# Designs tried in a protein design run: peptides against a protein of PDB entry 2YKT. Part 52

Target 1, 231 residues: chain A of PDB entry 2YKT
Amino acid sequence: SRSEEMHRLTENVYKTIMEQFNPSLRNFIAMGKNYEKALAGVTYAAKGYFDALVKMGELASESQGSKELGDVLFQMAEVHRQIQNQLEEMLKSFHNELLTQLEQKVELDSRYLSAALKKYQTEQRSKGDALDKCQAELKKLRKKSQGSKNPQKYSDKELQYIDAISNKQGELENYVSDGYKTALTEERRRFCFLVEKQCAVAKNSAAYHSKGKELLAQKLPLWQQACADPS

## One batch from the design tools (peptide; aimed at target 1 C192)

Design b2_p22_3_s4 (made by RFdiffusion4, then SolubleMPNN; from b2_p22_3, 8 letters changed)
Fold by OpenDDE base, seed 1:
Parts: sequence; C-alpha cells; structure tokens
Structure b2_p22_3_s4 (fold): chain B 231 residues (1-231), chain A 22 residues (1-22)
Amino acid sequence: as target 1 above (231 residues)
Amino acid sequence: SEIEEKIEELEKEIAKLKEEIA
C-alpha cells in the first residue's frame, strides 16, 4: 500500500543517516584532524627554514659588498611570519568552527536518531494495529451477516466500522507522510550544517590566501630588482 | 496506555538529547 511504501522510505532515511552519514562524518572529522596536524607540522618546518634564511640575511649584512641584500632577506622572512600568523588564525577557525562542533554533535546524534526512529515506529505500529483490528472486525461482521436471515441487523455496525476504517486509514497516511517529511528534514539539516561550517572555513582560508598574495605581490618586484642594484 | 507511556518516554528522551546537541 501507499502508506506501507512511505513507511519503508521513512525508515530508510533514518537508517541512511545512522548507518551511512554519521560514520562518514566521523571519518571526515578524523581526516580533518589529520589535516590539521599536518598543517601544524608544515608551519613548524617552515619556521626552521625561514629562521635559517634570517641567518643568511645576517651574514649579508655583515659583508662588505652585500649589505643591502641582507635587508631583502629579512623582508622575505618577515613576510613569511605575517603569512604564518594568518595561517595560524585559519587553523584555529578550522578547529573551533568545524571540527569541534561536528564532533560534539555526531557523538550525541546516534542516540537522538535511535530514539526518534523508535518513536516513529511505535506510533506507526500503534496506528497500523488499530486499523488492522477494525478491518478484522468488519470482516467478521460481514461473515456473520452473510450467514444471517436478518442481515439488516448488522447494517448500522457495518457502516460504523467502514467509517472508522476510513478515518484510521487517513490518520495513518497523514502520520506516515509527516514522518517522512520530518526524516528528510533531519537529513537535510545535517548536510546544511556541514555546508555552513565548511563555508566559514572556506572564508577563513580565502583570507589566508589573499593576505599572502597581497604581501608577496607588494614585495616581490622589489626583491627581484635587488641584485641589479650596485649599492 | 502502555504504548502511550512508551511514546511519552521517548519524547522526553528526544527533548533532552536535542538540548544537548544544540
């Protein structure tokens, strides 16, 4: 029946969230933590590299013929420091605005969805059983009427059961329909939350890249000309 | 009656969990 099919669809939505989405989200969070750790490692390694660059700048500043190149090398290291600061801000956002929030939600979501599904199933079954009971009673009544010499005796009761069945059928269909909409909304809400948090991360990432591009675009022409200058 | 009680219990649990997830 239509209601049975919709019921199956509803259950499948909840099962998909619980068995596919949530495990995938946990994996996503784990991969995010790995990514964060790797970026932290990159920042540390980069610090060592540019500290060594500063040392080269110091040597240039102490030379007789390359003093001005010392300033260039210092500027290169300083720009890196500024870019690094922006990266650290991005990483904080990545951790606090995405990973932490997702982790908090996913840990509790399994219990929530289990309870929600169970509630739906309990209500659906209750309504279904009530409908089945009325249908069974009508069938019994009709059998009695067919064997009776006075079928008119049962006419009023038959009409009452028909009306009850119609009402219960409508109620069940509406309940299952609403249940399906609710389930789809639950699924969509979870995806939307992920998208929104990822958008925030993307904005912060864009700011990091923009700052780096701006700083380098400003200084790079000067650095490229430095070796051509005689002083 | 038993079914209604169970539904009520589940509703309370859901409400509690919603607050914790928020």
Scores: peptide ipSAE 0.103, ipTM 0.767, DockQ to the pose 0.018
OpenDDE base, seeds 2, 3, 4, 5: peptide ipSAE 0.085, 0.068, 0.026, 0.074; ipTM 0.755, 0.744, 0.606, 0.750

Design b2_p22_4 (made by RFdiffusion4)
Pose (drawn by RFdiffusion4):
Structure b2_p22_4 (pose): chain A 225 residues (1-144, 151-231), chain P 22 residues (1-22)
Amino acid sequence: SRSEEMHRLTENVYKTIMEQFNPSLRNFIAMGKNYEKALAGVTYAAKGYFDALVKMGELASESQGSKELGDVLFQMAEVHRQIQNQLEEMLKSFHNELLTQLEQKVELDSRYLSAALKKYQTEQRSKGDALDKCQAELKKLRKKPQKYSDKELQYIDAISNKQGELENYVSDGYKTALTEERRRFCFLVEKQCAVAKNSAAYHSKGKELLAQKLPLWQQACADPS
Amino acid sequence: EELEEKIEELEEEIEEIEEEIE
């Protein structure tokens, strides 16, 4: 009987994956694409800014008394080119390693989940029907206490076997369904972890490039007196 | 159970990376 409770829980897990998880995953993929489209806009504009800044650096390089300021502005643009490309690296860890792999899995999953739930429902119903029939045949023999005919005993053995088979099937079906859910959350967490490692390398690169150059830049217009 | 443990360890690693960036 707890078996029937477990049978409904299992159907519910497959339904949750097909109607909640995969659609939310489709939405997450869409937000990721928008995010990358936006990140491309920033990388591009950062280019215009830094070229405008190099132009100022060329002007200071050609003047009397401000040449070193020209060097400071060149170095600012250079630091940004090095930071940016550590960012473009985190960006491709986003496209090829996250968005593409998610889209690939979710595409095949619709058919896979519809087929797995269906196969489970058919197998569970077939085992339940065979058990009910064996039990009905036995009830017929028994109707027309510590005594059992040869045939009654054979039915009792068969009912015991099929009941054990049905309960194991429902028990394993539930464990499998929870595992399918956990594998989909795990893959999502792993893809996010990979993008996160590249975000750490990007931010670490920025800290050190700036920690190196920033004091010299702050000194460039200090009072020499 | 092994997948739950692996998800908890990856979540802790992501939190550590966030703390290092902060």

Design b2_p22_4_s2 (made by RFdiffusion4, then SolubleMPNN; from b2_p22_4, 9 letters changed)
Fold by OpenDDE base, seed 3:
Structure b2_p22_4_s2 (fold): chain B 231 residues (1-231), chain A 22 residues (1-22)
Amino acid sequence: as target 1 above (231 residues)
Amino acid sequence: SELDEKIKKLLEEIEEIKKSIA
């Protein structure tokens, strides 16, 4: 029946969220943590590299003919430090605003979805059982009427059951239809939340890249000029 | 949390439905 088909569709939406979306989201969070760790590793490795660059700058400052290049090398290291500070801020946001929040939600969501599905199933079954009962009673009534010497006695009651069945059938169909819409809305809400959180991360990432570009664009011409001019 | 409250509400509604069936 139409109601049975819609019921199956509704249950499948909940099943998809619980068995496909949520596990995939957990994996996404895990991959995010790995990515964060790798970026932290890059930051650490970069610090070592630019600390070594500072050492080269110190040597230049101690030289007789390359003192001004020492200052250039120090500036290069300082700009790097500022860029890395921006990266660290982005990583903190990535961790606190995305990963932590998603992790908290995905753990609680399993309980919520189970309860929501159970509620839907319970009410759907209740309406279905009520319909079945009315149908069964009508069948019994018709059997009694066929065996009776006065079938007219049961005519009013038969009409009442027919009307009740029609009403209950319509109610069941409407409930299942609404249930399906609700389930789809729950699914969409979860994807929307993910998109919104990723947008926030993207904005923070853009700020990091913009700051780096700005700092390098400002200083790079000066550094290039230092090599062109004799001391 | 908001989610916890929603869960609680759903559980209460389930119990009410069960009572209506009995």
Scores: peptide ipSAE 0.023, ipTM 0.489, DockQ to the pose 0.015
OpenDDE base, seeds 1, 2, 4, 5: peptide ipSAE 0.021, 0.013, 0.018, 0.022; ipTM 0.478, 0.472, 0.485, 0.520

Design b2_p22_4_s3 (made by RFdiffusion4, then SolubleMPNN; from b2_p22_4, 9 letters changed)
Fold by OpenDDE base, seed 1:
Structure b2_p22_4_s3 (fold): chain B 231 residues (1-231), chain A 22 residues (1-22)
Amino acid sequence: as target 1 above (231 residues)
Amino acid sequence: DELDKRIKELLEEIKEIEESIA
């Protein structure tokens, strides 16, 4: 029946979230943590490189013929520091606004969904059983009336069961329909949350890249001309 | 915390349904 089909669809939505979405989300979080760790590693390695560059700048400043190049090298290191600060801000956002929040949500979600599904199943079954009972009683009544010398005796009761069955059928269909909509909403909410948090990360990432581009675009022409300028 | 609260609510609702069926 239509109701049975919709019931199966509803259960399948919950099953998909619990067995596919949530495990995948946990994996996503794990991969995010790995990515964060790698970026932290890059940051550390970059620090060493540009610290060494500063040392070269110090040597230039101590020279007789290359003093101005010392300033250039220091500027290069300073620009890196500014870019790095922006990266660190992005990483903090990545951790706090995406990973931590997703982890908090997914941790309790399995229990939530299990309870929600169980509630739906229990109520659906209850309504279904009530309908089946009424249908069975009507069938029994009709058999009794067919064997009776006075079928009119059962006419009013038959009408009552028919009406009850119609009402219960409608209620069941509406309940299952609403259940399906609810399940789909649960799924959509989770995806929307992910998208929203990822948008925030993307915004911060864009700021990082923009800052770097701006600083380098401003200074690079100056640095490129430094060797052509006499001491 | 919010999810935990909702879980508790759902569990209570389930109990009520079960009692109505029994």
Scores: peptide ipSAE 0.039, ipTM 0.704, DockQ to the pose 0.015
OpenDDE base, seeds 2, 3, 4, 5: peptide ipSAE 0.023, 0.015, 0.012, 0.011; ipTM 0.540, 0.454, 0.455, 0.441; seed 2 fails the geometry check

Design b2_p22_4_s4 (made by RFdiffusion4, then SolubleMPNN; from b2_p22_4, 9 letters changed)
Fold by OpenDDE base, seed 4:
Structure b2_p22_4_s4 (fold): chain B 231 residues (1-231), chain A 22 residues (1-22)
Amino acid sequence: as target 1 above (231 residues)
Amino acid sequence: SELDERIKKLQEEIKKIEEEIA
């Protein structure tokens, strides 16, 4: 029946969230933590590299023929420092606004969804059982009527059962339909939450990239000219 | 920013869809 099909669909939505979405989200968080760690490693390594660049700049500044190149090397290191600051901000956001929040949500979700599904199943079954009972009673009544010398005696009661069955069927269908919508909403909200949090990360990432682009675009022409300039 | 506006629009669209599903 339509109601049975919709019921199965509803259960499948909950099952998909619990067995597919949530585990995948946990994995996503784990991969995010790994990515964060790697980026932190990059930050540390970069510091060492550009500190060494500063030392080269110091040597240039002490030279007779390359003094002006010392300033260039210092500027290169400084630009990196500024870019790195933006990266650090992005990483903080990545951790606090994405990973932590997703982790909190996914940990609580399993219990919630299990309870929600159970509640739905219980009520669905209750309504289904009530419908089945009415159908069974109607069947019994019809059997009695067929065996009776006065079938007209049961006509009113038969109509009552038919009406009751119709009403209960409608109620069941409505309940299952609402349940399906609810389940889909639950699924949608979870994806939306992920998208929204990722958008926040993207914003911060954009700031990092923009800062780098701006600083390098401004300074690179100067640096490129430095070797052509007389000492 | 342009990005902020787009994020807000997405949030609004999501909300609308959620309301339609509910």
Scores: peptide ipSAE 0.020, ipTM 0.487, DockQ to the pose 0.048
OpenDDE base, seeds 1, 2, 3, 5: peptide ipSAE 0.007, 0.006, 0.008, 0.000; ipTM 0.337, 0.343, 0.471, 0.341

Design b2_p22_5 (made by RFdiffusion4)
Pose (drawn by RFdiffusion4):
Structure b2_p22_5 (pose): chain A 225 residues (1-144, 151-231), chain P 22 residues (1-22)
Amino acid sequence: SRSEEMHRLTENVYKTIMEQFNPSLRNFIAMGKNYEKALAGVTYAAKGYFDALVKMGELASESQGSKELGDVLFQMAEVHRQIQNQLEEMLKSFHNELLTQLEQKVELDSRYLSAALKKYQTEQRSKGDALDKCQAELKKLRKKPQKYSDKELQYIDAISNKQGELENYVSDGYKTALTEERRRFCFLVEKQCAVAKNSAAYHSKGKELLAQKLPLWQQACADPS
Amino acid sequence: SEVEEFIAELEEQIEEYKEEIE
């Protein structure tokens, strides 16, 4: 009987994956694509900014008394080129390693989940029907206490076997369904962890490049008196 | 750093998931 409760829980897990998780995953993929389109816009504009800044650096390089300021502006643009390309690295860890792999899995999952739930429902119903029939055949013999005919005992053995088979099937089906859910959340967490490692390398690169160059830049227009 | 803490949390979640799946 708790078996029927477990049977319904299992159907509910497959329904939750097909109707809630995968659609939300489709939405997450869409937001990720928008995010990358936007990140491309920033990388591009950062280029225009830094070229405009190099132009100022060229002007200071050609003047009397401000040449070193020209060098400072060149170095600022250079630091940004090095930071940016550590960012472009985190960006591709986003496209090839997250968005593409998520799209690939979610594409095949629709058929896989519809087929797995269906196979489970058919197998569980077939085992339930066979058990009910064996029990009906036994009830017929028994109707027309510590005594049992040979045939009654054979039915009792068969009912016991099929009931054990049905309960194991429902028990294993539930465990499998929870595992399918966990594997989909785990893959999502793993793909996010990978993009996160590249975000750490990007931010670490920025901290050290600036920690190296920033004091010299702050000194360039200090009072020499 | 905040990013290093976030990565440690994700690694912990991944280990929990591997254990639950097993």

Design b2_p22_5_s1 (made by RFdiffusion4, then SolubleMPNN; from b2_p22_5, 8 letters changed)
Fold by OpenDDE base, seed 3:
Order: C-alpha cells, then structure tokens, then sequence
Structure b2_p22_5_s1 (fold): chain B 231 residues (1-231), chain A 22 residues (1-22)
C-alpha cells in the first residue's frame, strides 16, 4: 500500500543517517584532525626554517658589504611570521568551530536517531494495528449479518466501522507522510549544519590566503631589487 | 496502554538527548 511504501521510505531515511551519514561524518572528523595535525607540523617545520633565515640575516647585518641584505632577510622572516599567525587563527577556527562541534553532535546523534526512529515505528505500528482491528471487526460483523435473519440489525454498526476505518486509514497516511517529511528535514538539517560550519572555515581560510598574498605582493619587489642596488 | 507508555518513554528519551546535543 501507499502508506506501507512511505513507511519504508521513512525508515530508510533514518537508517541512512545512522548507517551512512554519521559514520561518514565520523570519518570526516578524523580526516580533519589528521589535516590539522599535518598543518601544525608544517607550521612547526616552517618556524625552524625561517628562524634559520633570521640567523643568516644576522650574519649579513654584521658584514661590511652585505648589511642591507640583512634587513631584507629579516623582512622575509617577519612576513612569514605574520602569515603563520593568520594560519594559526584559521586552525583555531577549524578546530573549535568545525571539528569540536561536529564531534560533540555526532557522538550523541546515533542515540537520538535510534530513539526517534523507534518512536515513529511504535506509533506507526499502533495506528496500523488499530486499523487492522477495525477491519477485522467489520469483517466479523458482515459475516454475522449475512447469517442473520435480520441483517438490518447490524447496519448501523457496519456504518460505524466503515467510518472508523476511513478515519484511521487517513490518520495513518497522514502520520506516515508527516513522519517522512520530518525524517527528510532531520537529514537536511545535518547537511546544512555541515555546510554552514565549512563555510565559516572557508571564510577564515580565505582571510589567511588574502593576508599572505597581500604581504608578499607588497614586499617582493623590494626584495628583488636588493642585490642590484647595494648600499 | 503499554504502547502509550512506551511512546512516552521514548519521547522523554528523545527530549533528554536533544538537550544533550544542543
């Protein structure tokens, strides 16, 4: 029946969230943590490299013929420092606004969805059973009426059961339909949350890249002429 | 009924879990 098919669809939505979406989200979080760790590693390694560059700048500053190049090397290291500061801010947002929040939600969501599905199933079954009971009673009544010498005696009761069946059928269909819409909304909400959090991260990432581009664009021409124009 | 009681129990559980998630 239509209601049965829609019921199956509803259950499948919940199952898809629990068995596909949530596990995938857990994996996404894990991959995010790995990515964060790698970026932290890059930051650390870069610090060592540019600290060494500063040392080269110090040596240049102490020289008689390359003193101005010391300033250039210092500027290069400073620009890197500023870029790294922006990266750190991005990473904080990545961790706190995306990964942590997703992790907190996903761990509890399976229990929530299980309960929600179970509630839906329980109510759906209850309504279905009530309908079946009315149908069975009507059938029983009709059999009794057919064997009776006075069928008119049962006519009012028959009408009552017919009305009850119609009402219960409609109620069941509406319930299942609403259940399906609710399930789809639950699914959409989860994707929307992910998208919104990822957008926030993307915004912060854009700021990092923009700052880096700006700083390098400003200084690079100066650095490029430094060797050609000795002091 | 037993069914109604079970539904209520599940509703309470859902409510609790929603509060924990939010």
Amino acid sequence: as target 1 above (231 residues)
Amino acid sequence: SEIEEKIKELEEKIKELKELIS
Scores: peptide ipSAE 0.186, ipTM 0.831, DockQ to the pose 0.018
OpenDDE base, seeds 1, 2, 4, 5: peptide ipSAE 0.161, 0.165, 0.027, 0.160; ipTM 0.811, 0.811, 0.501, 0.810

Design b2_p22_5_s2 (made by RFdiffusion4, then SolubleMPNN; from b2_p22_5, 9 letters changed)
Fold by OpenDDE base, seed 3:
Structure b2_p22_5_s2 (fold): chain B 231 residues (1-231), chain A 22 residues (1-22)
Amino acid sequence: as target 1 above (231 residues)
Amino acid sequence: SEIEEKIAELEKKIAELREQIA
């Protein structure tokens, strides 16, 4: 029946969220943590590299003929430090605003979805059982009427059952239809949340890249002239 | 949290519905 088909669709939506979306989201969070760790590793490695650059700058400053190049090397290291600070801020946001929040929600969501599905199933069953009962009663009544010398005695009651069955059937169909819409909305809400959180991360990432670009663009011309101008 | 409250509400509703079916 139409209602049965819609019911199956509704259950499948919940099943998809619980068995496909949520596990995938957990994996996404795990991959995010790995990404964060890798970026932290890059930060650490970069620090070592630019610390070594500072050492080269110190040597230049101590030289008799390359003192001015020491300042250039120091500036290069300083710009890196500033860029790195911006990256660290981005990483903090990435961790606190995306990963942590997603992790908290996905953990609670299994219980929520289970409860939501059970509620739907219970109500659907209740309505279905009520319908079945009315249908069964009508059948009994018709059997009784066929065996009676006065079938007209049962005509009003028969009409009442027919009307009740029609109403209950409509109610069941509407409930299942609404249930399906609700389930789809729940699914969409989860995707939207992910998109919104990822947008925030993207914004922070853009800020990091912009700051780096600005700093380097400002200083690079100066650095490029350092060797061309003997002093 | 909002989610926890929703869970509690759903669980209550389930209990009520089960009672009606029984």
Scores: peptide ipSAE 0.030, ipTM 0.663, DockQ to the pose 0.023
OpenDDE base, seeds 1, 2, 4, 5: peptide ipSAE 0.017, 0.024, 0.018, 0.024; ipTM 0.408, 0.577, 0.469, 0.565

Design b2_p22_5_s4 (made by RFdiffusion4, then SolubleMPNN; from b2_p22_5, 11 letters changed)
Fold by OpenDDE base, seed 1:
Structure b2_p22_5_s4 (fold): chain B 231 residues (1-231), chain A 22 residues (1-22)
Amino acid sequence: as target 1 above (231 residues)
Amino acid sequence: SSIEEEIERLEKEIEELRKEIS
């Protein structure tokens, strides 16, 4: 029946969230933590590289003929520091706005969804059983009426059961339909939450890249001409 | 009924979990 099919669809939505979405989300969080750690590692390694560059700048500043190149090397290191500060802000956002919040939700969500599914199943079954009971009673009544010497005696009761069955069928269909919509909404809100949090990360990432582009665009032409302009 | 009581318990659990997740 239509109601049975919709019931199966509803259960499948909850099962998909619990068995596919949530495990995948846990993996996504784990991969995010690995990515964060790798970026932190890059930051640390870059610090060592540019600290060494500063040392080269110091040597240039102490030379007789390359003092101006010392300033260039210092500027390169300083620009890197500023870019790195933006990266650190992005990483904080990545951790706090995305990973932490997702981790908090996903650990509790399995229990929530289990309870929600169980509630739906319990209510659906209750309504279904009530409908089945009325149908069974109508069938019994019709058998009794067929064997009776006075079938008209049961006509009013038959009409009452038919009306009750129609009403209960409609209620069941509406309940299952609403249940399906609710399940789909539960699924959608989880994806929407992920998208929204990822948008926040993307904004911070854009700021990082924009700052880097701006600083390098400003300074790179000056650095490129430094050797052509001897002091 | 026992079914109604079970539904009520489940509703309470859902609400508590929803508050905790939010």
Scores: peptide ipSAE 0.182, ipTM 0.842, DockQ to the pose 0.018
OpenDDE base, seeds 2, 3, 4, 5: peptide ipSAE 0.177, 0.180, 0.155, 0.180; ipTM 0.838, 0.838, 0.830, 0.840

Design b2_p22_6 (made by RFdiffusion4)
Pose (drawn by RFdiffusion4):
Structure b2_p22_6 (pose): chain A 225 residues (1-144, 151-231), chain P 22 residues (1-22)
Amino acid sequence: SRSEEMHRLTENVYKTIMEQFNPSLRNFIAMGKNYEKALAGVTYAAKGYFDALVKMGELASESQGSKELGDVLFQMAEVHRQIQNQLEEMLKSFHNELLTQLEQKVELDSRYLSAALKKYQTEQRSKGDALDKCQAELKKLRKKPQKYSDKELQYIDAISNKQGELENYVSDGYKTALTEERRRFCFLVEKQCAVAKNSAAYHSKGKELLAQKLPLWQQACADPS
Amino acid sequence: AEVEDHIAELEAQIAELKAEIE
């Protein structure tokens, strides 16, 4: 009987994956694409900014008394080129390693989940029907206490076998369904971890490039007196 | 520091999920 409760829980897990998880995953993929389109806009505009900044640096390079300021502005643009390309690296860890892999899995999952739930429902119903029929045949013999005919005993053995088979099938089906759910959340967490490692390398690169150059930049217009 | 902590959280979540899957 707890078996029937477990049977409904299992159907519910497959329904949750197909109707809640995968659609939300489709939405997450869409937000990720918008995010990347936006990140491309920033990388582009950062280019225009830094070229405008190099133009200022060229002007200071050609003047009397401000040449070193020209060098400071060149170095600022250079630091940004090095930071940006550590960012473009985190960006491709986003496209090829997260968005593409998610889209690939979710595409195949619709058929896979529809088929797995269906196969489970058919197998569970077939085992339940066979058990009910064996039990009906036994009830017929028994109707027309510590005594059992040869045939009654054979039905008792068969009912025991089929009931054990049905309960194991429902028990294993539930464990499998929870595992399908966990594998999908695990893959999502893993793809996010990978993008996160590249975000750490990007931010670490920025800290050190700036920690190296920033004091010299702050000194360039200090009072020499 | 915040990104490193977040990565450590994600790695702990992966470890937990892999143990539950097994």

Design b2_p22_6_s1 (made by RFdiffusion4, then SolubleMPNN; from b2_p22_6, 11 letters changed)
Fold by OpenDDE base, seed 1:
Structure b2_p22_6_s1 (fold): chain B 231 residues (1-231), chain A 22 residues (1-22)
Amino acid sequence: as target 1 above (231 residues)
Amino acid sequence: SSIEEKIKELEEKIAKLKSEIA
């Protein structure tokens, strides 16, 4: 029946979230943590590299013929420091605004969805059983009427059961329909939350890349000319 | 916290529904 089909669809939505979406989201969070760790590692390694560059700049500043190149090397290291500051801000947002929030939600979600599904199933079954009972009573009444010398005495009761069945059928269909809409909304809400948090990360990442591009575009021509113009 | 409260609410509703069916 239409109601049975829609019921199966509703259960499948909850099942998909619990068995496919949530495990995939946990994996996504784990991969995000790995990515964060790698970026932190890059930051640390870069610090060592540019600290060594500063040392080369110090040597240039102490030289007789290369003093101006010392300033260039210091500027290169300073630009890197500013870029790294932007990266650190991005990483903080990545951790606090995406990973932590997703982790908190996914931890509670299994229990929530289980309860929501059970509530739906319990109420759906209750309505279904009530409908089945009315249908069974109507069938019994019709059997009695067929065996009676006065079938007309059962006509009013038959009409009452028919009306009750119609009402209960409509109620069941509406409930299952609403249940399906609710389940789809639960699924959509989870995807929307992920998209929104990822958008925030993207904005912060854009700021990091923009700052780097700006600083390097400003200074690179100066650095490229430094060796051609000795003091 | 909000999710936990909603879970409790759902569990109470389930319990009520089960009692009505029995």
Scores: peptide ipSAE 0.055, ipTM 0.702, DockQ to the pose 0.022
OpenDDE base, seeds 2, 3, 4, 5: peptide ipSAE 0.014, 0.031, 0.019, 0.026; ipTM 0.435, 0.604, 0.421, 0.584

Design b2_p22_6_s2 (made by RFdiffusion4, then SolubleMPNN; from b2_p22_6, 10 letters changed)
Fold by OpenDDE base, seed 3:
Structure b2_p22_6_s2 (fold): chain B 231 residues (1-231), chain A 22 residues (1-22)
Amino acid sequence: as target 1 above (231 residues)
Amino acid sequence: SEIEKKIEELEEKIKKLKEEIE
């Protein structure tokens, strides 16, 4: 029946969230943590590289003919430090505003979805059972009427059952339809939340890249001229 | 949390529905 098909669709939405979306989200969080760790590793490795660059700058400053190049090397290291600070700020936001919040949400979501599905199933069953009972009573009444010498005695009751069946059928169909809409809304809400959090990450990432671009664009022409103009 | 409250509400509704079916 139409109601049975819609019921199956509703259950499938909840199952898809619990069995496909949530596990995938957990994996996404895990991959995010790995990415964060790798970026922290880059930060550490970069510090070593630019500390070594500073050492080269110190040597240049002590040289007889390359003193001005020492200042250039120091500036290169300082610009890197500023870019790195911006990266660290981005990483903090990535951790606190995306990963932590997603992790907290997905942890509670399994229980929520199980309860929501169970509520829907229980109410759907209740309405279905009530309908079945009414149909069974009508069938029983019709059998009694056929065996009776006075069938007219049961005519009013038969009409009442027919009306009740029609009303209960309509109520069941409406409930299942609303249930399906609710389930789809739950699914959409989860995707929207992910998109919104990822937008925040994108904004922070854009700020990091912009700061780096600005700093390098400002200083790079100066650095490129340093070797052409020996002092 | 808001989610925990919703879970509790759903659980109470389920209990009531089960009582009506039985």
Scores: peptide ipSAE 0.061, ipTM 0.730, DockQ to the pose 0.022
OpenDDE base, seeds 1, 2, 4, 5: peptide ipSAE 0.016, 0.017, 0.011, 0.016; ipTM 0.428, 0.448, 0.327, 0.423

Design b2_p22_6_s3 (made by RFdiffusion4, then SolubleMPNN; from b2_p22_6, 9 letters changed)
Fold by OpenDDE base, seed 2:
Structure b2_p22_6_s3 (fold): chain B 231 residues (1-231), chain A 22 residues (1-22)
Amino acid sequence: as target 1 above (231 residues)
Amino acid sequence: SEIEKKIAELEKKIKELKSLIE
């Protein structure tokens, strides 16, 4: 029946969220944490590299003929520091605005969805059982009527059951339909949340990339010419 | 009814959990 099919669809939506979406989201969070850790590692490693570059700049500054190149090397290190600062800000946002929030939600979501599904199932079953009972009673009544010498005696009751069955069928269909819409809304809400959080990350990432590009674009021509300039 | 009570309990739980998630 239409109601049975819709019921199956509704249950499948909840199951898909619980068994596919949420586990995938947990994996996404885990991969995000790994990515964050790797980027933090890059920052640390870069610090060592550019600290060493500063040392080279110090040596240049102490030289007789390469003093101006010391400033260039210092600038290179400083620009990198600025870029790394921007990266750190991006990482903070990545952690706080995406990973933490997703983790908090996904942890509780299984319980929520389980309860929601159970509620739906309980109500659906209740309505279904009530309908079945009414149908069974009508069937019994009809059997009695067929065996009776006065079938008209049961006519009013038969009409009442028919009406009740019709109403209960309609209610069940509406309930299941609404349940399906609700389930789809729950699913959509979760995807929307993910998209919104990823948008925030994207904005911060864009800022990081833009800052780096701007700083390097500003200084690179100067650095490229440094060796050609007389001391 | 028993079913109504169960539904009410579930509704309460859902509300509580929803508030924690949001």
Scores: peptide ipSAE 0.220, ipTM 0.855, DockQ to the pose 0.019
OpenDDE base, seeds 1, 3, 4, 5: peptide ipSAE 0.215, 0.210, 0.199, 0.206; ipTM 0.854, 0.849, 0.845, 0.848

